# Ledger of designs, part 34: peptides against a protein of PDB entry 5NXQ

Target 1, 114 residues: chain A of PDB entry 5NXQ
Amino acid sequence: EIQIPVSMAAEEEYLRSKVLSELLTDTLENDGEMYGNENEVLAALNGAYDKALLRLFASACSDQNVEKALSLAHELKQDRALTAAVKISERAELPSLVKKINNIREARYEQQLK

## One batch from the design tools (peptide; aimed at target 1 S62 A81)

Design b2_p23_5 (made by RFdiffusion4)
Pose (drawn by RFdiffusion4):
Structure b2_p23_5 (pose): chain A 114 residues (1-114), chain P 23 residues (1-23)
Amino acid sequence: as target 1 above (114 residues)
Amino acid sequence: SLDEEYQEIIDEAETLIEEKREE
């Protein structure tokens, strides 16, 4: 059976999780539950979404592509995932990227104050 | 649990960055 590179597999998992998460969120926001495990599936789905996105983020950092990495950080869901992205940026010694990601966290926190 | 999963991803990303610096 064909082996898939972890970097390439992460892109597909990100996109799949993005699609499935959007569909299941629309179902829960309009129709509610039908099968019985949608809420748990959506939670695991957002988890897999950010994890795959953090892997792509690490590849962008490894490639010193700060701009691509920031765009990937913007697509993150969980605030804790933004924290993980900051630690990956620090471990990649990209201080300019840390500041821009921390601006995203502050901006979201500002929405939390409204 | 989610924080532990993110830590695993951070550790993987550190290994990836160090492997790339060795190139």

Design b2_p23_5_s1 (made by RFdiffusion4, then SolubleMPNN; from b2_p23_5, 13 letters changed)
Fold by OpenDDE base, seed 4:
Structure b2_p23_5_s1 (fold): chain B 114 residues (1-114), chain A 23 residues (1-23)
Amino acid sequence: as target 1 above (114 residues)
Amino acid sequence: DYDKELEEVVEEAEKLIKEAKEK
């Protein structure tokens, strides 16, 4: 059976999901209309996007590349994905990264309150 | 269940990290 390296698979899925998510988002923002299952499609795309990002994030953490990991965390869209990133950071024993990701979460919470 | 999928990703990540530390 053909095996694809995890990093390559993650990158491909990330790129695909990112493009599709951005295209859909741009379309919705431009048209200002929601029809059919667009919300569901957007959620699915964002979910796939975050999942792919998390795999890249995990790779960065495994390499102890904190700066790369942090940059990837900033690209995560869902709070639950950030929560997952925190968990991964804890397993990687990167407490500084944990703190920084939690700061991202708090910042987003505060923005939602405004 | 997407939450479960995220948990699976975390588990995969833990495995990856563990293996990396052992190298």
Scores: peptide ipSAE 0.645, ipTM 0.944, DockQ to the pose 0.832
OpenDDE base, seeds 1, 2, 3, 5: peptide ipSAE 0.644, 0.644, 0.643, 0.642; ipTM 0.943, 0.944, 0.944, 0.944

Design b2_p23_5_s2 (made by RFdiffusion4, then SolubleMPNN; from b2_p23_5, 11 letters changed)
Fold by OpenDDE base, seed 5:
Structure b2_p23_5_s2 (fold): chain B 114 residues (1-114), chain A 23 residues (1-23)
Amino acid sequence: as target 1 above (114 residues)
Amino acid sequence: SYDEELEEVVEEAEKLIEEQKAL
């Protein structure tokens, strides 16, 4: 079996999870009703989405591509994923990125309060 | 758990970063 590079594997999983999440979201928005575990499935898909995105984020950090890393961080949906991104940024010794991600977290907290 | 999965991703990331630094 061919070993797929980490970056390629991450891209594949990201695209797959993104498409599935969007399809489910669109379906729920169009139908306007919940009949089963649709929200649970959506949450699971969003989790997979963030996890895949974090692998892309790690790759960007490894490349010292702070701008790309930050752009990816903005696409993360869950706070716990942002927390993971901070940890990765710290390990990558990118303090500016750490600060910017924490700013994203703070902004989202404020939005939730409104 | 999902938190454990995220921790695994962080660990993978750390490994990748350290390997890159060593190049």
Scores: peptide ipSAE 0.476, ipTM 0.900, DockQ to the pose 0.821
OpenDDE base, seeds 1, 2, 3, 4: peptide ipSAE 0.474, 0.472, 0.476, 0.472; ipTM 0.899, 0.899, 0.900, 0.899

Design b2_p23_5_s3 (made by RFdiffusion4, then SolubleMPNN; from b2_p23_5, 11 letters changed)
Fold by OpenDDE base, seed 4:
Structure b2_p23_5_s3 (fold): chain B 114 residues (1-114), chain A 23 residues (1-23)
Amino acid sequence: as target 1 above (114 residues)
Amino acid sequence: SYDEELEEVVEEAEELIEEAKKK
């Protein structure tokens, strides 16, 4: 069995899940059709997407690449994934990044209240 | 559960970060 480096595997999974998530989202937006399993499939894809993205985020944090980490955080879809990103940022001792990610969370929360 | 999977990712991240700090 061939072993693939974690970073490479994460990148590939991220790209794959991103494409599939976007395709499904576009289909729903364009067709306006809802099927029985579409929301479930979308949630699963988004979950895989965020999980892969978080691994990339962690790598960026470990490299002290704050700008890349923040950019990746903006791409996260679920609040629980942002929470995970905050935890990772705390472990990386990047308080400025923690604050910025919390700002993302607050902004999304406010948007939901509108 | 997915929450458990996210926690595992966080744990993996912590290990990665700690190893990076040692370098």
Scores: peptide ipSAE 0.530, ipTM 0.911, DockQ to the pose 0.831
OpenDDE base, seeds 1, 2, 3, 5: peptide ipSAE 0.528, 0.528, 0.526, 0.528; ipTM 0.911, 0.910, 0.910, 0.910

Design b2_p23_5_s4 (made by RFdiffusion4, then SolubleMPNN; from b2_p23_5, 14 letters changed)
Fold by OpenDDE base, seed 4:
Structure b2_p23_5_s4 (fold): chain B 114 residues (1-114), chain A 23 residues (1-23)
Amino acid sequence: as target 1 above (114 residues)
Amino acid sequence: DYEEELEEVVEEAEELIREAKAK
């Protein structure tokens, strides 16, 4: 069995998921049409995307690269993924990052209320 | 369950962080 470094595997999955998610999103926005299980496919792609991002995020945290970690957190789509990022940041003992990610969450909540 | 998958990712991250701190 071939062993692939975790970081490389995560990056490849992230890139693949990102491209597919963007393609689907762009199609929906451009055409304004819904076909079959597009919403389900989009949700699945976004899930895979966030999961891959979180692994990259974890790597950045392990390197104590707060700026990279924060940049990645901004790319997360789902609130539950941001919650996971907060948990990871806490484990990494990066309180400033925790606060900044919580600010992202709060901003998104406010946008939803608006 | 996706929530469980996220929890697994967090657990993997925790292990990675622990290993990094140990170095």
Scores: peptide ipSAE 0.599, ipTM 0.935, DockQ to the pose 0.844
OpenDDE base, seeds 1, 2, 3, 5: peptide ipSAE 0.599, 0.597, 0.598, 0.599; ipTM 0.935, 0.935, 0.935, 0.935

Design b2_p23_6 (made by RFdiffusion4)
Pose (drawn by RFdiffusion4):
Structure b2_p23_6 (pose): chain A 114 residues (1-114), chain P 23 residues (1-23)
Amino acid sequence: as target 1 above (114 residues)
Amino acid sequence: SEEEEEFLEDAEEIIEEWEEEVE
């Protein structure tokens, strides 16, 4: 059976998780539950989404592509995932990227104060 | 390079630690 590179597999998983998360969120916001495990599936779905996105973020940092990495960070869902992105940026010694990601966290926190 | 492989392995460890915290 064909082996898939972890980097390429992450892109596919990111997109799949993005599609499935959007569909299941629309179901829960309009129709509610039908099968019985939608809430847990959506939670695991948002977790796999950010994980795959953090792997692409690490590849962008490894390639010194700060711009691509910031765009990937913007697509993150969990605030904890933004924290994980900051630690990956620090490990990659990209201080300019740390500041811009921390601006995202501060901006979300400002929405939390409204 | 060897440094890039090490960085990606450390980044993956950060990601696994984060996943455990979220769970």

Design b2_p23_6_s1 (made by RFdiffusion4, then SolubleMPNN; from b2_p23_6, 10 letters changed)
Fold by OpenDDE base, seed 2:
Structure b2_p23_6_s1 (fold): chain B 114 residues (1-114), chain A 23 residues (1-23)
Amino acid sequence: as target 1 above (114 residues)
Amino acid sequence: SSMKEKLLEEMEEIIEEEMEELE
């Protein structure tokens, strides 16, 4: 059996989770049909999505690829995922990335207040 | 490298801690 590198596996999971999350979101927005558990399913999908993305983020950080890491951070959906990204950046000793991710978090907070 | 591998392991622990399901 062929062993897939962790990075490739993470990308596969990311793509899968992204597609499913977007599909469900679009369905809810366009069709407006709720059957009782869609919110829970969406939350689970978003969790899986961000988790996969964070692994890609971690990989980018380990490569000291700040630009790629930042791009990935912008794709994170949940605030807790951004928190994870900050902690990962701190562990990687990338203070500039920490600041930029915190700016993303602050921007989202401000958007929620509007 | 061993150092990079250890770093990735630590990062995975962070992911698991922050993304832990509370339900």
Scores: peptide ipSAE 0.620, ipTM 0.922, DockQ to the pose 0.679
OpenDDE base, seeds 1, 3, 4, 5: peptide ipSAE 0.618, 0.619, 0.617, 0.618; ipTM 0.921, 0.922, 0.922, 0.922

Design b2_p23_6_s2 (made by RFdiffusion4, then SolubleMPNN; from b2_p23_6, 8 letters changed)
Fold by OpenDDE base, seed 5:
Structure b2_p23_6_s2 (fold): chain B 114 residues (1-114), chain A 23 residues (1-23)
Amino acid sequence: as target 1 above (114 residues)
Amino acid sequence: SHMEKELLEEMEEIIEEEEEEAE
């Protein structure tokens, strides 16, 4: 069996999850309910997507590539994933990144309230 | 590096914990 580096594996999973999530989203928007479990499938895909992103995010943090890490954080969909990103940033001792990610969270909260 | 590996392992634990909380 082929061994794939962790970072490459994460990127592959991210891309796969992203494509599938987008495809499913488009299908739901255009065709409506088909199987009755689309929302559940979408949630699972989004979870996998964020998980894959977080691994990329962790790699960026380990490289001390704050710019890349922040860019990846913006791509996270779920609030819990942003929370995880904050925790990762704290472990990586990147306080500036922590602040910026918290700003992302706050902005999303404000958008949901309005 | 060894330091990077350990850091990534710690971060992976954070990721897994968040996923478990969601389940």
Scores: peptide ipSAE 0.330, ipTM 0.836, DockQ to the pose 0.786
OpenDDE base, seeds 1, 2, 3, 4: peptide ipSAE 0.330, 0.324, 0.328, 0.326; ipTM 0.836, 0.835, 0.835, 0.834

Design b2_p23_6_s3 (made by RFdiffusion4, then SolubleMPNN; from b2_p23_6, 9 letters changed)
Fold by OpenDDE base, seed 5:
Structure b2_p23_6_s3 (fold): chain B 114 residues (1-114), chain A 23 residues (1-23)
Amino acid sequence: as target 1 above (114 residues)
Amino acid sequence: SAEKKKLLEEMEEIIEEAEEEAE
């Protein structure tokens, strides 16, 4: 059986979920309701997207590639995913990354308040 | 390495927990 490397599989899943999430988001923003379950589908897609991205993030952390990890963290959509990223960073013993991700969260909170 | 594998497994658990909390 032909096996795809885990990293490649993660990248593929990330890209797929990213595209689908973006397409659905754009559709909802422009066309509104379609089938009545769009929000649920969008949430699921965003979840899948963040999950895939978090795996890439975890990999970067395991490599102690802080810059790559940080770049990936910026791509996370949901706050819960950022929280997970913080926990992952803590487990990886990357305090600088923890701080930077917390800054991302704080910035998003501030934007929501405006 | 074995250590890296263990670390990734722990991180996977964090990811899974995050998904479960969202559901």
Scores: peptide ipSAE 0.569, ipTM 0.917, DockQ to the pose 0.736
OpenDDE base, seeds 1, 2, 3, 4: peptide ipSAE 0.568, 0.567, 0.562, 0.566; ipTM 0.917, 0.916, 0.913, 0.916; seed 1 fails the geometry check

Design b2_p23_6_s4 (made by RFdiffusion4, then SolubleMPNN; from b2_p23_6, 11 letters changed)
Fold by OpenDDE base, seed 5:
Structure b2_p23_6_s4 (fold): chain B 114 residues (1-114), chain A 23 residues (1-23)
Amino acid sequence: as target 1 above (114 residues)
Amino acid sequence: SSEKEKLLKEMEEIIEEMEKEMK
């Protein structure tokens, strides 16, 4: 069986989850009707998406590639994923990244309030 | 490399904790 490096596996999972999430989202938007557990599937896909993305994020942090890490953080969908990103950044001892990710969270909070 | 591996492992634990919070 083919062994895939962790980073490559994360990339593959991210891309797969991203595509599937987008396809499902588009389908729901186009149909405008609920046929079953679409929301549950979407939530699961978003979870998998963020999880895969966080692994890429962690890799970027380990490389001290703050720019790449920040770019990845912007792609995170769930607030809990951003929280995880903050924790990862703290563990990587990247306080500047912590601040920037918290800014992302704050911005999203403000958008939800309005 | 060893230090990086250790760091990645710790970060993976954080990711797993995120999943636990959802459950």
Scores: peptide ipSAE 0.453, ipTM 0.886, DockQ to the pose 0.723
OpenDDE base, seeds 1, 2, 3, 4: peptide ipSAE 0.448, 0.452, 0.448, 0.450; ipTM 0.885, 0.885, 0.884, 0.885; seed 4 fails the geometry check

Design b2_p23_7_s1 (made by RFdiffusion4, then SolubleMPNN; its pose is not in this set)
Fold by OpenDDE base, seed 4:
Parts: sequence; C-alpha cells; structure tokens
Structure b2_p23_7_s1 (fold): chain B 114 residues (1-114), chain A 23 residues (1-23)
Amino acid sequence: as target 1 above (114 residues)
Amino acid sequence: DEEKLKELEEELKKKKEEIKKKL
C-alpha cells in the first residue's frame, strides 16, 4: 500500500516541492546505480514516481485545482497510486475528482481485458 | 522492458526540471 503523509496545507508547498525534487533526484541517481533485473528497477522507479506525483496531487487538491489534480492522476502508473489519489480527493472533499479518478481506473481495467 | 525504463527515466527527468523551475 502507498502510504503518503498528506499535509494538505498550502503553506507547505515549498517544502513539498523540495522533498519532491529530492525524491526525483534520488530515484534517477539510484536507477543508474541499481544492479538488478529490469522488472525490479522498473517497480522501484514506478513506486518513487507515483509517490512524487501523489505529493503534487495532494498540493493540487489543497489548491482546489481539479484540472491539475486530474492531469497528475492520469500520469500515475500503478492502480494502488490511483487508489491513494481517491483517498486524497475524499479528504479534500472533491467528489467530482473522485468520480473522474475512478473512471480512469475502470478504463485501465477495460484495457487489460482486451 | 529497457524501453519502458528509458521512458520512465525521461518522464522523471522532465518532472525534476519542472520542479526545479518552481524552487
């Protein structure tokens, strides 16, 4: 399960951006140094990527920027990250965004069935 | 698999540069 500490305070945007930049840097640096199979590397990258995006997503929800939040949700790779985005949207009291993210999830399931 | 890794690295790089412009 992706546990994202969600502070939804707009006042923390600078700190969130800093932590996100550090996370993205560490992800790119560790990928170049990671000895493993491609699937393990991809899983680690996808996990870090989605975690970073979820922090941006939480910020967009705090700003009530549904369009930006939805755009970020489309970039999420893992279904578990979309589930986390739903939980963040529920906390932000954005039911329209919850519905839109669930539609993304359903569309991905339908694509996997084809 | 290698192509997917390269694509993800490029996406992360773009996001990193986007964040750097906001810091």
Scores: peptide ipSAE 0.019, ipTM 0.421, DockQ to the pose 0.020
OpenDDE base, seeds 1, 2, 3, 5: peptide ipSAE 0.014, 0.017, 0.018, 0.016; ipTM 0.339, 0.465, 0.450, 0.448

Design b2_p23_7_s2 (made by RFdiffusion4, then SolubleMPNN; its pose is not in this set)
Fold by OpenDDE base, seed 4:
Structure b2_p23_7_s2 (fold): chain B 114 residues (1-114), chain A 23 residues (1-23)
Amino acid sequence: as target 1 above (114 residues)
Amino acid sequence: ELEELLEELLKKLEKEEEIKKKL
């Protein structure tokens, strides 16, 4: 059995989930056709997407690639995923990244209040 | 769940850091 490296599997899943999430989002924004479950489907897709991103994020943290990790954190959709990214960054002993992700989180809260 | 993945990733990072500290 060819074990695909976990990083490559995470990249494939990320790309797949990203494309599906974007397509669904675009469909909801343009067609307005809500069959009632699209929000649940979108949430499920966002969950898969963020999980895939977090695997990539953890890899970037392991590599001490703060710039890549930060770029990936900006792509996270859910607040719970940003919280996970903070915990990963703390474990990786990257305090600068922790601060930057917390700033992303705070900025999103401020945007939701508008 | 996301939390289960987080625990997995944290354990992996912990092991990697322990290895790095032993080198």
Scores: peptide ipSAE 0.569, ipTM 0.917, DockQ to the pose 0.047
OpenDDE base, seeds 1, 2, 3, 5: peptide ipSAE 0.567, 0.567, 0.568, 0.567; ipTM 0.916, 0.916, 0.916, 0.916

Design b2_p23_7_s4 (made by RFdiffusion4, then SolubleMPNN; its pose is not in this set)
Fold by OpenDDE base, seed 2:
Structure b2_p23_7_s4 (fold): chain B 114 residues (1-114), chain A 23 residues (1-23)
Amino acid sequence: as target 1 above (114 residues)
Amino acid sequence: EEEEEEERREEEEERRREIEEKL
């Protein structure tokens, strides 16, 4: 059995969850008529996507790759995932990354107030 | 070496728990 490295498995799951989330979003935007629990499916797909991203983010933090970690944090969809990324960055003793992620979080709140 | 590897495993498990609790 070929054991896929944990990082490659997380990248595959990220790409899979990304593609499914994009396809579902495009379908909801264009067709307006899915019959069922589309919002629940979208929320579940976004959850899986952010989980896969956070695994990659944790790896980037362990590598002290602040640029890669920040790029991954920008791709996070949910505020709860940004909160998890802050905690991971605090534990990795990356205070510059913590500040940058908090700035992403604040910018998203300001956009929701418009 | 063994203590540093144990500490790293505990940190990885704690990160996993935080991801699972929040998402």
Scores: peptide ipSAE 0.112, ipTM 0.652, DockQ to the pose 0.074
OpenDDE base, seeds 1, 3, 4, 5: peptide ipSAE 0.055, 0.040, 0.042, 0.039; ipTM 0.637, 0.629, 0.633, 0.621

Design b2_p23_8 (made by RFdiffusion4)
Pose (drawn by RFdiffusion4):
Structure b2_p23_8 (pose): chain A 114 residues (1-114), chain P 23 residues (1-23)
Amino acid sequence: as target 1 above (114 residues)
Amino acid sequence: EAEEEEKEEFLEDAEEIIEEAFA
């Protein structure tokens, strides 16, 4: 059976999780539950979404592509995932990227104060 | 070869950070 590179597999998993998360969120926001495990599936789905996105983020940092990495960080869902992205940026010694990601966290926190 | 080894090490450490964040 064909082996898939972890970098390439992460892009597909990111996109799949993005699609399935959007569909299941629309189901829960309009029709509610039908099968019985939608809430848990959506939670695991958002978790797999950010994890795959953090892997692509690490590849962008490994390639010194700060711009691509910031765009990936903007697509993250969990605030804790933005924290993980900061630690990956620090490990990659990209201080300019740390500041821009921390601006995203601060901006979201400002929405939390409204 | 040394740069490639450094990039592999970074990616392994980054994956460890991801696993700790989502443990």

Design b2_p23_8_s1 (made by RFdiffusion4, then SolubleMPNN; from b2_p23_8, 9 letters changed)
Fold by OpenDDE base, seed 5:
Structure b2_p23_8_s1 (fold): chain B 114 residues (1-114), chain A 23 residues (1-23)
Amino acid sequence: as target 1 above (114 residues)
Amino acid sequence: SEEQERKEKLLAEMEEIIEEAFA
């Protein structure tokens, strides 16, 4: 049995989730029709998307690739995902990354207050 | 190798963090 590397599996899931999220977004923007379950579907897709990204993020952290990890963190959509990224960074003993991700969170908080 | 084993353990712990965040 061939074992698929965690990073490769995560990449596949990320790409799938990203495509589905984009397709849904495009559909909502182009059709203009609102359905009762659209928000729930979007939330579910966003969850899957962020989870996949976090696995890539974790892989980057395990490789001590701070630049790649930070780039991935910027692609995270949900605050809970950023929080998880902070925890992962702490576990990986990357304090500079922790600080930078917290800056991302703070910036998004400020945007929400507007 | 020991390094690979440590990395796998680390990734497993990180996976738990991810799962807890979305539980």
Scores: peptide ipSAE 0.667, ipTM 0.942, DockQ to the pose 0.778
OpenDDE base, seeds 1, 2, 3, 4: peptide ipSAE 0.666, 0.667, 0.667, 0.666; ipTM 0.942, 0.942, 0.942, 0.942

Design b2_p23_8_s2 (made by RFdiffusion4, then SolubleMPNN; from b2_p23_8, 8 letters changed)
Fold by OpenDDE base, seed 4:
Structure b2_p23_8_s2 (fold): chain B 114 residues (1-114), chain A 23 residues (1-23)
Amino acid sequence: as target 1 above (114 residues)
Amino acid sequence: MEEEEKKKKFLEESEEIIEETFA
């Protein structure tokens, strides 16, 4: 497990909360009440969530902040998002990050086998 | 300026990857 500096963790949590709040608002405005189509709402939220995270991830990569980038990658929910993170990391020329993200993907795959 | 341009280009390329991923 990666130990994240307290300040970085706080920033990440703040950004995550902000994004989720905005996404929820947008979803409610566009799709209405959640109870009628929970699965669709959740799918939309998850997609938008990962999309937003990836933008933050890219920003972290551009700053060469590998720890922050990796922390963000751990928060990604969808495999396709992790794949995108790998691609972004490759373009950022961060091979160590690429390896670590691939490890995340492998770990999730193994968990699915249980 | 070069570094800033590189970062800008990187972010643009990253955005393309993101958009393609969720298209």
Scores: peptide ipSAE 0.705, ipTM 0.946, DockQ to the pose 0.368
OpenDDE base, seeds 1, 2, 3, 5: peptide ipSAE 0.699, 0.702, 0.701, 0.698; ipTM 0.949, 0.949, 0.949, 0.949

Design b2_p23_8_s3 (made by RFdiffusion4, then SolubleMPNN; from b2_p23_8, 8 letters changed)
Fold by OpenDDE base, seed 4:
Structure b2_p23_8_s3 (fold): chain B 114 residues (1-114), chain A 23 residues (1-23)
Amino acid sequence: as target 1 above (114 residues)
Amino acid sequence: SEEEKKKEELLKEMEEIIEEAFA
């Protein structure tokens, strides 16, 4: 069976999901129109985006590349993705990264209150 | 190598975390 390296697969999926998510988001913002299952599609795309990004994040963590991992974490959109990133960081035994990602999550919570 | 094997196992566990987050 043909095997594709995890990193390559993740990168391709990330790029694809990112482009589609951004295009759909921009369309909705510009037109202000909601039809059919647009919200569901957007959610699915965002999910795929974060999922792919988390795989890149995991790879960075496995390489003990904290700076790269942190930069990727900042690109995550959903709170559940940040939570996953924390768990991944814990498994990788990167406590400094755990703290920094938790700070990201806290900051987003505070922004939502404003 | 043993190091590579450990990394693969680690990545596998991380993948499980990801899958659980989006289940």
Scores: peptide ipSAE 0.662, ipTM 0.938, DockQ to the pose 0.793
OpenDDE base, seeds 1, 2, 3, 5: peptide ipSAE 0.660, 0.660, 0.661, 0.658; ipTM 0.938, 0.938, 0.938, 0.938

Design b2_p23_8_s4 (made by RFdiffusion4, then SolubleMPNN; from b2_p23_8, 10 letters changed)
Fold by OpenDDE base, seed 2:
Structure b2_p23_8_s4 (fold): chain B 114 residues (1-114), chain A 23 residues (1-23)
Amino acid sequence: as target 1 above (114 residues)
Amino acid sequence: SEEEERKKKLLEEMEEIIDEAFS
């Protein structure tokens, strides 16, 4: 049995979740067809997607790779995921990253107000 | 090494944060 490093496993899950999320989103946008469970499926996929990203984010933080961590944070979809990223950054003692992620959150809030 | 153990512990704590966010 081959043991896969945690980071590689996370990347695989991220890619899989990303593809599925994008496919569902594109279908909804292009076809406009809504089934009874589509919103639930999308939410579940988004959750899995963000969780996978956060694990990559955590790994980057542990490596003190702030730029990579920030890049990953921009890919997060849900606010709760960004909040988690802030907490992770705080634990990693990366205050500059905390500020930058909070800026991402604030920017998204402003966009929602438009 | 001690550094590896510290990183391991750190990642475990980060995983707990992730789990809490999606609980």
Scores: peptide ipSAE 0.665, ipTM 0.938, DockQ to the pose 0.808
OpenDDE base, seeds 1, 3, 4, 5: peptide ipSAE 0.660, 0.662, 0.664, 0.663; ipTM 0.938, 0.938, 0.938, 0.938

## One batch from the design tools (peptide; aimed at target 1 R55 A58 C61)

Design b2_p24_3 (made by RFdiffusion4)
Pose (drawn by RFdiffusion4):
Structure b2_p24_3 (pose): chain A 114 residues (1-114), chain P 24 residues (1-24)
Amino acid sequence: as target 1 above (114 residues)
Amino acid sequence: SELEENIEELLEYEEELEEELEEE
């Protein structure tokens, strides 16, 4: 059976998780539960989404592509995932990227104050 | 819609990934 590179597999998993998360969120926001495990599935789905997105983020940092990495960080869902991205940026010695990611965290916290 | 674009992007990526893996 064909082996898939972890970097290429992360892109597909990110997109899949993005699609499935959007569909299931629309289901829960309009119709509610039907099968019985939608809430837990959506939670695991958002977790796999950010994890795959952090893998792609690490590849962008490895490639010194700060711009691509920032765009990937913007697509993150969990605030804890933005924290994980900051640590990856620090481990990649990209201080300019740390500041821009921390601006995203501060901006979201400002929405939390409204 | 945005969802249709996201589904299309996933399917296109899957086709490209399959072709690249068959070539390797």

Design b2_p24_3_s1 (made by RFdiffusion4, then SolubleMPNN; from b2_p24_3, 11 letters changed)
Fold by OpenDDE base, seed 4:
Structure b2_p24_3_s1 (fold): chain B 114 residues (1-114), chain A 24 residues (1-24)
Amino acid sequence: as target 1 above (114 residues)
Amino acid sequence: SELERLQEELEEYQKRLRELLEAA
């Protein structure tokens, strides 16, 4: 696995987000000009959003800023992203953060079962 | 709408990314 500097990774995600944001904006401003692919755009945005957050999350973990890391984890949308956050936390040897993120996952599981 | 919400959230994390880049 190639390690990419946090700043470079963040820049890539920022640029990707800009492209997606432009597509989203165009869709909204042109009254559904891109009608028919909204779900695809949403999926892409969610993926990019979580990916970008995970980069920030990893940075926060590296800084030992558990509070910031946890705040970012709460903003993750996909379960797979939370799983990734757990893995990052484990590698950062932050067991308290691992537990808190798992609590987030469990809470969301319970909500889905209702 | 969901799209509008995503736009707002996207703007927020873009801001965070910019802050990270500026701090680097």
Scores: peptide ipSAE 0.099, ipTM 0.637, DockQ to the pose 0.128
OpenDDE base, seeds 1, 2, 3, 5: peptide ipSAE 0.079, 0.058, 0.098, 0.082; ipTM 0.609, 0.595, 0.646, 0.617

